# Ledger of designs, part 31: peptides against a protein of PDB entry 6NYY

Target 1, 212 residues: chain A of PDB entry 6NYY
Amino acid sequence: KHFEQAIERVIGGLEKKTQVLQPEEKKTVAYHEAGHAVAGWYLEHADPLLKVSIIPRGKGLGYAQYLPKEQYLYTKEQLLDRMCMTLGGRVSEEIFFGRITTGAQDDLRKVTQSAYAQIVQFGMNEKVGQISFDLPRQGDMVLEKPYSEATARLIDDEVRILINDAYKRTVALLTEKKADVEKVALLLLEKEVLDKNDMVELLGPRPFAEKS
Target 2, 212 residues: chain A of PDB entry 6NYY as posed
Amino acid sequence: KHFEQAIERVIGGLEKKTQVLQPEEKKTVAYHQAGHAVAGWYLEHADPLLKVSIIPRGKGLGYAQYLPKEQYLYTKEQLLDRMCMTLGGRVSEEIFFGRITTGAQDDLRKVTQSAYAQIVQFGMNEKVGQISFDLPRQGDMVLEKPYSEATARLIDDEVRILINDAYKRTVALLTEKKADVEKVALLLLEKEVLDKNDMVELLGPRPFAEKS

## One batch from the design tools (peptide; made by RFdiffusion4, then SolubleMPNN)

Design b1_p12_1_s3 (from b1_p12_1, 8 letters changed)
Fold by OpenDDE base, seed 4:
Structure b1_p12_1_s3 (fold): chain B 212 residues (1-212), chain A 12 residues (1-12)
Amino acid sequence: as target 1 above (212 residues)
Amino acid sequence: MFSSSTEAIVKP
């Protein structure tokens, strides 16, 4: 309990009990977070869900919290599933509302960063090849890119392809699991917070063995 | 710890 609350404060900040969302916004958040939760549940290489909440914290209107695996090496497949999980909120909004909101901006930032890192730092793209460049950090002078404008365009194109592929994979998954997303969203609107046990009761056991 | 969150935009 105290440890979980400490982690929640680190992740989400302090609960903003004073932030009253309109019912439609609260519904959007519930389906958004349900998308993350369900994507994480059914993606093999996603981290196991610990908690999902639609109680606003800091700048967050809701969150899905996962137990990260203690790992130092990530496969391309793991990074893809993490991208898909991160896109789960945006995809859920699209599937259920036929509209997208600004709520996914942090998710999209993370996905964008991951995609660029995979292509230009980890050498995980066949077209760009086995290269590794340092990405400019916030505050670094825009140093001349160590590659041509043609390579820059290629990188940008391959980033878009990778993100779009992750997006399509997430759309396919959450479309297949649409009823599960609905169940989670509705239960979130009722309880505001769900844990792993609630998810097991609702969806059954996660289909992937938790590596002990 | 990994978290995904719906972020609020404060409209100006």
Scores: peptide ipSAE 0.241, ipTM 0.818, DockQ to the pose 0.099
Fold by OpenDDE base, seed 1:
Structure b1_p12_1_s3 (fold): chain B 212 residues (1-212), chain A 12 residues (1-12)
Amino acid sequence: as target 1 above (212 residues)
Amino acid sequence: MFSSSTEAIVKP
């Protein structure tokens, strides 16, 4: 109990029990978080879902919490599935509402950072090649990019391609699993918090073997 | 721990 609460505080901040969302905003959050949860459920290399909540915490209106694998190395496939899972909220909003909100800004930041890291730090893009440059950290003087403007344009193009591919993959997945996203969203609106057992009851067992 | 969240716009 105390340890879980401490982890929840680190991830989401303090519960804002006093923050009352309008019903339409709460519905948006429920479908957004359901998108994350369902994407994570059906992506092989995504971390297993631990908890999903639409109770506001800190700056978050809702969250999906995953049990990270203890790993020091990530494959390109793992990074892609993590990107898809991270896009799950935005994609769910698009599928169910035909509109997007600002709620995905942190997700998009994470996806953008991951895409740039894959291309310019991990050498995972064939067009850019086997290169590794440090990304400017917040507060570092914008050191002159160690590459040409032509390379900068290529990087920007390949980042967009990678993100768009992840987005399309997520759209395909959540469109196929649209009924599952709705089941999760509706149950979130009722219970506000779901755990792994609730997900198993709704969706059946996760189709990927849990690493014991 | 990886979490996704719907982020609220903090009014300036």
Scores: peptide ipSAE 0.235, ipTM 0.813, DockQ to the pose 0.096
Fold by OpenDDE base, seed 3:
Structure b1_p12_1_s3 (fold): chain B 212 residues (1-212), chain A 12 residues (1-12)
Amino acid sequence: as target 1 above (212 residues)
Amino acid sequence: MFSSSTEAIVKP
C-alpha cells in the first residue's frame, strides 16, 4: 500500500481530484490505456504490465505502467514490440472511435525518436546501412548533417516505413484482440485502476513466460 | 491537454 502509493506519486504525481473529465473523454482515456495494456500483454518482447489507470495524475489523464526488463542490449524485435505497445493507445482510438485525439502526442514522440535512433544510431536499417550518427540533442546547434541530402531523404522515408510497419502490426494485433481491449476498457471505467491480477482474471495468463 | 503515459517502473 504505502510503496504502491509512493510509486504512483513518483510516476504520475498527485491525483488531480479536481480534474473532472467529461464522460466521453474518460471513455476515450479508458480505451486508449486499454490499447496500451492489451498490446503489451500480447507482444512477446514488450515489458510486462503492472498497472493501468484512468485516474488523472500530474499531466497524464491515464497511464499504463510496466516492469522494464533489466537489459543493456536491445534487439530490433524488442524495439519493434516496444513501438507497437506505444502505438496501442492511438490504434485503440482508431479501432473503437474512428477518430484520433491529441492524447497520443507523447507516444508518437517516443515512437519517432525510437525509429530515428534505430536507423541513424543503431544501424538497424538495411537501406541506410551500418551507420551511427548522434541525433541532435535539444539545444545543439543544427550542425551540418554528416550525410548528404539524398541520405537525409532516405532516412526520412525509412523512418516512415518503420513507424507504419509498427502501426500496421499494432492494428492487426488489436483488431484480433478487439474484444480483450473492450473488456479492459469497460473494467477500467468501472474500477479506474487495474493491476496484473485483474488482467490475468480478465484475459488469462500472459502468453509469454515472464523471464525472471 | 489529453495525455497518457507508458511508464517504466523505476525499481527502487
Scores: peptide ipSAE 0.102, ipTM 0.696, DockQ to the pose 0.236
Fold by OpenDDE base, seed 5:
Structure b1_p12_1_s3 (fold): chain B 212 residues (1-212), chain A 12 residues (1-12)
Amino acid sequence: as target 1 above (212 residues)
Amino acid sequence: MFSSSTEAIVKP
């Protein structure tokens, strides 16, 4: 208990009991977090889910907590599944409400950063090629891009393709698992917090062996 | 034990 609370404080900050969400917003958060949780459950290279919560913490209205492996190397497949998991909230909102909210802004930021890093830092795009450029950090002087405007356009296009592919993959997955997303969302609205055991009871065992 | 989270954030 104390250890979990310490981890939760480090990840999410202090529980904000004072943020009274409207019932409709709470429902949106439940389906958003259910989207993350279910995407992570059914993506092979996603980190194992530990907890999902719709209790607001810090700036977050809800969260899905995962147990990442200590690894120094990431494959393209791992990065893609992480992107899909990160898009799970947005996709769930679209599938269930036919509308999207600002709630996915941080997710989209993370996905955008990952996509650019894959293409321009990790050389993971065939069209752009085996290149690695340091992306200017926020606040670094706009150093002249070490590539042409044509390359800049190519990078932008391939980033959009990568994100759109991840989005489509997530749509396909969560559409297939729509009933599971709904089960998780409804149970979240009831219990506010679910652990791995709740997920196993609800969805069955995760199809992928936890790589220890 | 390293844990990561994804968060729903509403900007005011």
Scores: peptide ipSAE 0.184, ipTM 0.803, DockQ to the pose 0.121

Design b1_p12_1_s4 (from b1_p12_1, 6 letters changed)
Fold by OpenDDE base, seed 5:
Structure b1_p12_1_s4 (fold): chain B 212 residues (1-212), chain A 12 residues (1-12)
Amino acid sequence: as target 1 above (212 residues)
Amino acid sequence: MFSSSTSAVVKP
């Protein structure tokens, strides 16, 4: 209990019990977090879900907590599934409400950063090729890009393609699993917090063996 | 035990 609470504080910050969301906003958060949870459940290379919550913490309105594997090397497939999981909230909002909210801003930032890193740091794009450039850090003088404007345009295009592919993959997955997203969202609205056991009761065992 | 989270954040 104390250890779990300490981890939750490190990840999410302090619970903001005083943050009163309107019922419609709380519903949006529930479906958003259900999208993350279900995407992570059914993506092979996603980290296993530990907990999902719609209790606001720190700056977040809800969160899905995962147990990351201690790894120093990431495959392209792992990075893609992480992108899809990160897009799960936005996709869930679109599927269930036919509208999108600002709630996905931090998710989209993470996805954007990951996509650029894959293309310009990890050399994971065939068109851009086996290159590795430092991404400009916030506050670094934008030194002249070590590549041409044509290469810059190619990078931008391939980033959009990668993100769009991840988005489409997530749409396909959560459309297939729409009923599961609904089950998780409804139970979140009831219990506010779900663990792995709640997810197993709702969805059955995760179809991927937990690589210990 | 490292944990990661995804979160819904509403910013104007």
Scores: peptide ipSAE 0.193, ipTM 0.806, DockQ to the pose 0.123
Fold by OpenDDE base, seed 1:
Structure b1_p12_1_s4 (fold): chain B 212 residues (1-212), chain A 12 residues (1-12)
Amino acid sequence: as target 1 above (212 residues)
Amino acid sequence: MFSSSTSAVVKP
């Protein structure tokens, strides 16, 4: 309990018990978080879901919390499945509402940062090749890009391709699992918080062996 | 710990 609360504070900030969402916004949050949860459930290289909540915390209106594996190395496949999981909220909104909201801003930032890092830091793109450049940090002087404008265009194109591929993969997955997303979203609207056990009861065991 | 979240937009 105390440890979980401490982790929740670090991830989400303080619970905003005073922030009352309108019913339609709460519904949007529930389906958004359900998208994250279900994507993480059915992606092999995604981290196991620990908790999903539609109780506002800090700057978040809801969250899906995962138990990361203690790892120092990430594969391209792991990074892709993490991108798909991160896109799960946006994709769920699109599938269920036929509209997108600003709720995915931080998710899209994470996906964008991951895509650029894969291409320009980790050398994980065949067209760009085995290169590694520092990404400009916020507040760093605009260091001259260590590559040509042609390379910059190639990087930007390959980032879009990677994100679009992750998005399409997530759309395919959550369309296949649409009924599961609905079940999770509806249960979130009732309970506001779900744990791993609630997910197992609702969806069955996660189809991937939890590496203990 | 990795978390995804629905972001609140603060009205400008």
Scores: peptide ipSAE 0.254, ipTM 0.820, DockQ to the pose 0.102
Fold by OpenDDE base, seed 2:
Structure b1_p12_1_s4 (fold): chain B 212 residues (1-212), chain A 12 residues (1-12)
Amino acid sequence: as target 1 above (212 residues)
Amino acid sequence: MFSSSTSAVVKP
């Protein structure tokens, strides 16, 4: 309990019990977080879900918490499934509401950063090739890009392709699992917080063995 | 820990 609360504070910040969302916003958050949770449940290389919450904390209106694997090496497949999981909220909003909100801003930032890192740092794109460039950190002087404008355009195009592919994969998954997303969202609206056991009760055991 | 979160827009 105390340890979990400490972790929750580090991840989400302090619980904002005084922040009351409008019912429609709370519904949006529930389906958004359900999208993350279900995507993470059915993606082989996603980290296992520990907790999903629609209680506002710090900067977030809701969150899905995953057990991080202590790993130092990531495969392209792992990074893709993480991108899909991160897009799960946006995709859920689109599937259930036919509209998107600003709620995915941090998710899209993470996905964008991951896509650029895969292409320009990890050499994981066949068109760009086996190259690695340091990305300017936020606040660093934009040093001259160590590549041509043609390469810059190629990078931008391949980033978009990678994100769109992850998005399409997530749409396919959450469309297939639409009923599961709804079950999770509805239970979130009732309980506000779900753990792994609640997810097992709703969805059955996670189809992928948890790599210890 | 990886966390996904629904972002609140801070009104200016």
Scores: peptide ipSAE 0.241, ipTM 0.811, DockQ to the pose 0.103
Fold by OpenDDE base, seed 4:
Structure b1_p12_1_s4 (fold): chain B 212 residues (1-212), chain A 12 residues (1-12)
Amino acid sequence: as target 1 above (212 residues)
Amino acid sequence: MFSSSTSAVVKP
C-alpha cells in the first residue's frame, strides 16, 4: 500500500482531486487506459499490468502502471511490444470513438523516441543498418548530423514505418480483443481503479508467464 | 517503472 502510493506519486504526481472531467472526457480516458491495459495483457514482451486508473494525477487524466522487469538488455521484439502497449490508448480511442484526441501526446512522444533510438542508436533497422549515433539531448546545440540528408530522410521514413507497423499490430490486437477493452473500460468507469486481480477476474489469467 | 497515461492538454 505505501509502496504503491509512493510509486504512483513518482509516476503520476499528486492526485488532482479538483480536476473534474466531463462525462465524455472521462469515458475517453477510460477507453484509452483500457487500451493500454489490454494491450499490455496480451503482448508477450510487455511488462505485467499492476494497476490501471482513471483518477487524474499531475498532468495525467489516467494511467496504466506496469511492473517493470529489471532489464538491462532489450530485444527488438520487447521494444516493439512496448511500443504497441504505448499505442494502446490511441488505438482504443480510434476503435471505439472513430476519433483521436490529444490524450496520446505523451504516448506518441515515447513511441517516437523509442523508434528513433531503435533505428539510430541500437542499429535495429535493416535499411539504416548497424549504426549508432547519439541523439541530440535536450539542450544540446543542434550539431551537424553525422550523416547525410539522404540518410536523415531514410531514418525519418523508417521511423514512420516502424511506428506504423506497431500501430497496425496494436489495431489488430485490440480489434481482436475489442470485447475485453470494452469490459475493462466499463469497469474503470465504475471503479475508477483496477488492479491485477480485477484484470484476472475480468479477462482471465495473463496468457504469459510472469518471469519473476 | 513504465507507465502510459492520458495526457491533459491545457488549452493554449
Scores: peptide ipSAE 0.253, ipTM 0.819, DockQ to the pose 0.109

Design b1_p12_2_s1 (from b1_p12_2, 4 letters changed)
Fold by OpenDDE base, seed 2:
Parts: sequence; C-alpha cells; structure tokens
Structure b1_p12_2_s1 (fold): chain B 212 residues (1-212), chain A 12 residues (1-12)
Amino acid sequence: as target 1 above (212 residues)
Amino acid sequence: FKISSLKIAPPP
C-alpha cells in the first residue's frame, strides 16, 4: 500500500480527488484506459499491466501502469507492440464513440517520437535504410539535417506508414477484443481502479508469460 | 522496477 502509493505519486502525481469529471468525460476516460489495458493484455511484447485507473492524477485524467521489463535492447516487434498499446486509448475511443478526443495527445506524441526514433535512430525501416541520426532536442538549434529534402520526405512518409500500421493493428486487436474492452471500461466506471488480479478475473490469465 | 504509465492528456 504505502509503496504503491509512493510509486503512484512519482508516476502520476498527487491524486486530484477534487477534479470531478463530467459523467461523459469519465466514460471517455474509462474506455480510453480500457483500450490501453486490453491492448497491453493481448500484445505479446507489451509490458505487463499492473494497474489501470480513471482517478485523475496530476495532469492526467487516467492512466495505465505497467511493469517494464528490465531490458536495454528492444526489437522492432517490441517497439511495435508498445506503439499499439500506446494507441489503445485512441483506438478504443474510435471504436466505442465514433469520435476522437484530445485525450490521446500524449500518447500520439510518444508514438510519434517512437516512430521517428525507429526510422532515423535505429535503422529499422528498409526504405530509409541503415541510418542513425540524432534527432534535434527541443530547444536545440535545428542544424541542417544531414540528409536531403527527399530523404526527409521519405522519413516523414515512412513514419506515417509505421504509425498507421500500428494503428490498424490496434484497431484489429481491439475490435476482436471489443467485449473485453467494454468489460474493463464498465468495471473501471464502477471501481475507478483495477489491478492485475481484477484483469485476470475479468479476462482470464494474460496469454503471454511474464518474462521475469 | 521501472514503472511505465500511459496517461490521458488533459484538454488544452
């Protein structure tokens, strides 16, 4: 309990118990977080879910908490599944509401950053090839890109393709698991916080062994 | 253990 609360404070900030979301917004948050949770549950290379919450913390309206594997090397497949998990909220909103919200802004930023890193830092795109360039940091003088405008366009196109592929994969997954997303969302609306055990009770055991 | 979180961004 105390340790979990300390971790939650570090990750999420202080619980803003005073922020009462409107019921419609709370519903959106529940389905959004359920999308993350279910995507993470059924993606082989996703981090194990520890907790999902729709209690606002710090600047977040909800969150899914995962136990990352202690790893220093990531495969393309692992990065893809992480992208899919990160897109799970946006995809859930689309599937259940037929509309998207600003709620996924941070997720989309993370996905965008990951996609660019895969293509221009890790050389994981066949069309762009075995290249590695440092991405300009926020606030650094954008030095001239060490590649042509044509290469820049190619990078941008391949980033979009990668994100769209991750998005489509996530849509397929959460469409298949639509009933599970709804179960999680409804239980979140009731309990506000779910742990791994709640997910096991609701969905059955995670189909992938947790690499200890 | 590093814990990763996915957060919903508040509206601007």
Scores: peptide ipSAE 0.087, ipTM 0.783, DockQ to the pose 0.609
Fold by OpenDDE base, seed 1:
Structure b1_p12_2_s1 (fold): chain B 212 residues (1-212), chain A 12 residues (1-12)
Amino acid sequence: as target 1 above (212 residues)
Amino acid sequence: FKISSLKIAPPP
């Protein structure tokens, strides 16, 4: 209990018990977090869900907490499923509300960073090829890109393609599992916090064996 | 722990 709360404080910030969301915003948060949770449940290479919450913490309105696998190496398939899980909130908003919010900004940043890293750091794109460049860090003088403007355009195009493919995959998944997203969202609106056991009760056992 | 968080965006 105390250790979990300490981790939650470090990662999510302090619970803002005083921050009252409007009912429509709370509904948006619930469906957003349900999208993350359900995507993570049905994607093989996604991290197992531990907790999902719509209680505001720090600058966050809600969160899904996952148990990362202790791994040093990531496959292209693992990175794709992680991108899909990260897009789950945005996709859920689109499916259920026909509108998108600013809430996905951090998710889109993570997806963008992952896509660029796959293409320009890990050499995971066939068109760009087996190249590796350091991405500009915040505060580094953008040194001249070690590649041509034509290569820059190719990178930008392939990043867009990769993100769009992840987005389409997530749309297909959450459309198939639309009823499950709704079940999770509705239960979130009632309980505000769900754990893995709540997810098992709603969705059944995760279809992928948890490597103990 | 990876947390996906819905962040409050500052108004533009």
Scores: peptide ipSAE 0.121, ipTM 0.790, DockQ to the pose 0.388; fails the geometry check
Fold by OpenDDE base, seed 3:
Structure b1_p12_2_s1 (fold): chain B 212 residues (1-212), chain A 12 residues (1-12)
Amino acid sequence: as target 1 above (212 residues)
Amino acid sequence: FKISSLKIAPPP
């Protein structure tokens, strides 16, 4: 109890008891978070869900907490499933509301950063090839790119393809699991916070054995 | 603009 509250304070910040979301906005948050939770549940290489919340904390309206695996090496498949999980909120909004919100801005930033890293740092794209360049850090004046404008265009195209493939995969998954997203979203609107046990009760055991 | 990030904290 005290340890969980301490972690929640570190991750989410202080509960803003004073920010009452409008019911429609709270509904959007619930379905957004449910999209992430369900995507993470059914993606083999996604990290296991620990907690999902729609209680506004600090600057966040909702959050999902996962147990990261201690790993130093990531496969292309693992990075793709992580991208899909990260897109789950945006995809859920699209499926349930037919509209998108600004809520996915941080998710899209993470997905964009991951896609560029895969292509230009990890050499995971066949068209760009076995190259590795340092991505400009925030604040570094990129004077000259170590590659041609033709290569820059190729990178931009392949980043877009990778993100679109992850998006399509997430759409397919959450469309198949649409009823599960609805169950999680409705229970979030009732309880505001769900744990792993709530998810097991709703969806059954996670179909992937937790590799301890 | 309080961009309340729906912070899914994906695991870092």
Scores: peptide ipSAE 0.073, ipTM 0.687, DockQ to the pose 0.122; fails the geometry check
Fold by OpenDDE base, seed 5:
Structure b1_p12_2_s1 (fold): chain B 212 residues (1-212), chain A 12 residues (1-12)
Amino acid sequence: as target 1 above (212 residues)
Amino acid sequence: FKISSLKIAPPP
């Protein structure tokens, strides 16, 4: 308990007990976080879920906590599943509400950054090829791109394709698991916090062995 | 023990 609370404070900040969400916003958060949780549960290369919460912390309205593996190398498949898990909140909102919110902005930023890194830093796109360029950091002078405008357009197109493919994969997954997303969301609205055991009770054991 | 978190955040 004390150790978990300490970790939660380090990761999420202080619980904002004073931030009262409207019931409809709280429902949106519950389904958003349920989307992340369920996507992570059923994606092989996603990190194991430890906890999911709809209690606001710091700047976050809700969160899912995962146990990352200590790894130095990431496969294309691992990066894709991480993108899908990150899109799980947005996709859940679309599936259940027929509308999207600004809540996914940080998720979309992460997905966008990952997609560009895969294509221009890791050489993971066949059309762009085996290239590796440093992405301009925020505040770096826009040095002349070390590639042509044609290559820039190709990169932009392939980034969009990669993100759209991850999005479609996430839509397919969460549509298949729609009832599970709803179960998690409804239980979140009741308990506000779920752990791995709650998820096992709701969904059954995670279909992928925790690679120790 | 590295914990990663996904967060929904309000716009700034």
Scores: peptide ipSAE 0.084, ipTM 0.775, DockQ to the pose 0.556

Design b1_p12_2_s2 (from b1_p12_2, 5 letters changed)
Fold by OpenDDE base, seed 4:
Structure b1_p12_2_s2 (fold): chain B 212 residues (1-212), chain A 12 residues (1-12)
Amino acid sequence: as target 1 above (212 residues)
Amino acid sequence: FKIYSSTIAPPP
């Protein structure tokens, strides 16, 4: 408990218990985080959920914490499932509210970065091919791209396709598991924090063996 | 431990 809280503090910042969200915003956060949690639960290559919380921390209004496997190599399938899990919040908002919020900004940033990395660093796109370019780091003036404008357009198009495919996959999953997302969201609104055991009680055991 | 997802408040 104390060790987990210390890790949470380091990663998420201090709990801002004083930040009172409006009930509708808190509901949005609950369903958003439930989307992440459920997506991660039912995606084979997603990391196991440890905790989900709708207690604000730092700039975060809610969060889902996972236990990443120490992996040095990632497959395309693993990266896709991680993208889907990351999109789970946005997708949940769309499914339940018919609207999207700014809450997914960091998720979309992560998904965008992952998509670009897959296409231009890892050579995981068939149209772009087995190429690897260094992505400009934050602050590097990209003076010249090592590829043509036509290739730039192709990359942009394939990034959109990859993200859209991940989005559609997530929509399909969370639509199938809509009742589970709602169960998690409602329990979050009650308890504010759920752990793995709460998820097992709600959803049953995770269908994928945790490789210890 | 990594937090993979967070609902972020809009910039002020």
Scores: peptide ipSAE 0.238, ipTM 0.832, DockQ to the pose 0.491
Fold by OpenDDE base, seed 1:
Structure b1_p12_2_s2 (fold): chain B 212 residues (1-212), chain A 12 residues (1-12)
Amino acid sequence: as target 1 above (212 residues)
Amino acid sequence: FKIYSSTIAPPP
């Protein structure tokens, strides 16, 4: 308990018990986090869900915590499922509210970074090909891109395609599992925090064997 | 443990 709380504090920051969200915002957060949780539950290469919370921590209004696999090598399929899981919050908001919020900013940043890395660092895009260059880090002089403006446009187009494909995949999944997203969201609104056991009770066992 | 998702409040 104390050790888990310490890890949660380091990762998520201190619980801001003083931040009272308006009921509509709390509902948005609940469905957002439920989208992440359900996407992660039904995606083979997503990390197993440990905890989902709508209690604000630091700058986060809610969060989903996963047990990462000790993995050093990622496949394209694994990266896609991780992107879909990361888009789960935005997709849930769209499905349930017909509107999008600023809450997905960090998720979209992560998805964008992953998409660019796949295309320009890992050589995972057939059109761009087997190229690898370092993405500019914050503070690095943006040296001249080692590729033409035509290649830059191609990269931008393929990043958009990859993200849109991940988004569409997530929409299809969470539309199929819409009732499950709602169950999780409603229980979050009641309990504020769910663990893996709550998810098993709601959704049944995760369809993918947890690697011990 | 990684937190992969957080609903982030916009900067003021």
Scores: peptide ipSAE 0.234, ipTM 0.829, DockQ to the pose 0.474
Fold by OpenDDE base, seed 3:
Structure b1_p12_2_s2 (fold): chain B 212 residues (1-212), chain A 12 residues (1-12)
Amino acid sequence: as target 1 above (212 residues)
Amino acid sequence: FKIYSSTIAPPP
C-alpha cells in the first residue's frame, strides 16, 4: 500500500483533493478511461492493464496504468494496437455521448507522433517507401525538409489514413464490446479506482496470455 | 510502470 501510493505520487503527481469535477465531467472521464481499459484488454499487442483511475492527479483527470513489455523491436501490428488503445478514450466518448471533448488532446498527440514515426522514421508505409528521416525535435527550426513538397503531401495523406484506420478499428472493437465499456465505466464511478482483479471479475480473464 | 494520463484538463 505505501509503496504503491509513493509510486502514484511520483508518476501522477499529488491528488488534487480540492478539484471537484462536476458529475457530468466525472462521467465523461469514467467512460473515457473505460474506453482505454477495454481497448487494451481486447487488443493482443496492447500492454496489460494494471490500474485505471478517475481520481484527478496533476494535470490528468483520469489515467490508466499499464505494464509495458520490455522490448526493443516493435512490429507494425504492435504499433497499430497501441494506437487503437490510445484512441480508446476518444472513441468511447463518441460512442456513448455523441460528442468529443478536449480530454483526448494528449492521446491525439501521441497517436500523431506514432503515425509520423512509422511513416518517416521506420519505413512502414508502402507508398512513402523505405525511407528514414529524423523528425524535427521540439524547438528545432526545420530549415529545409529533406524531401519534396509532393513527398510532404504524400506523408500527410498517409498519416491521416493510418490514424483513420486505427480509429475505425477502435470504433469497431468498442462497439462490439460496448457493454463491457459500460460495466467498467459504471464501476469506476462507484469505486473511482479499479485494478486488474476488478477487470477480471467484470470481463473475465484477458483473452491473451501474458507473455511472461 | 507506464502511466498513461489520458484525460487532461485544458489550460485555464
Scores: peptide ipSAE 0.225, ipTM 0.826, DockQ to the pose 0.467
Fold by OpenDDE base, seed 5:
Structure b1_p12_2_s2 (fold): chain B 212 residues (1-212), chain A 12 residues (1-12)
Amino acid sequence: as target 1 above (212 residues)
Amino acid sequence: FKIYSSTIAPPP
């Protein structure tokens, strides 16, 4: 307990007890985080869920905490499932509210960065091919790209395709598991914090064995 | 422990 709380404070920041969300915003956060939690639960290559919370911390209104696997190499399939899990919040908002919010900004940033990295750094796209270019760091003046404008357009198109494929996969998953997302969201609104045991009670055991 | 996702408040 004390050790977990210390880690949570380091990663998530201090709980902002003073940040009172409107009930509708709190509901949006609950369903958003439930989307992440459920997507991560049912994606084979997603990291195991440890905790999900709708208590604001720092700039976060809610969060899902995972135990990452100790790995240095990632497959395309692993990166895709990670993208899907990251899109889970946005997709949940769309499914349950028919609207999207700015709450997914950081998620979309992460997904965008991952998609570009897969295509231009890891050579994981067949159309773009076996290339690896350093992405400009935030704040670096992009002087000259080491590829043509035609290649730039191709990269942009393939990034969009990859993200859209991840999005569609996430929509399909969370639509199938819609009732599970609802259960998690409702329990979050009641308890504000759920752990792995709460998730097992709600959803049953995670269908993928934790790789020891 | 890694936090993968958070619902972020818009900039003021």
Scores: peptide ipSAE 0.218, ipTM 0.824, DockQ to the pose 0.462

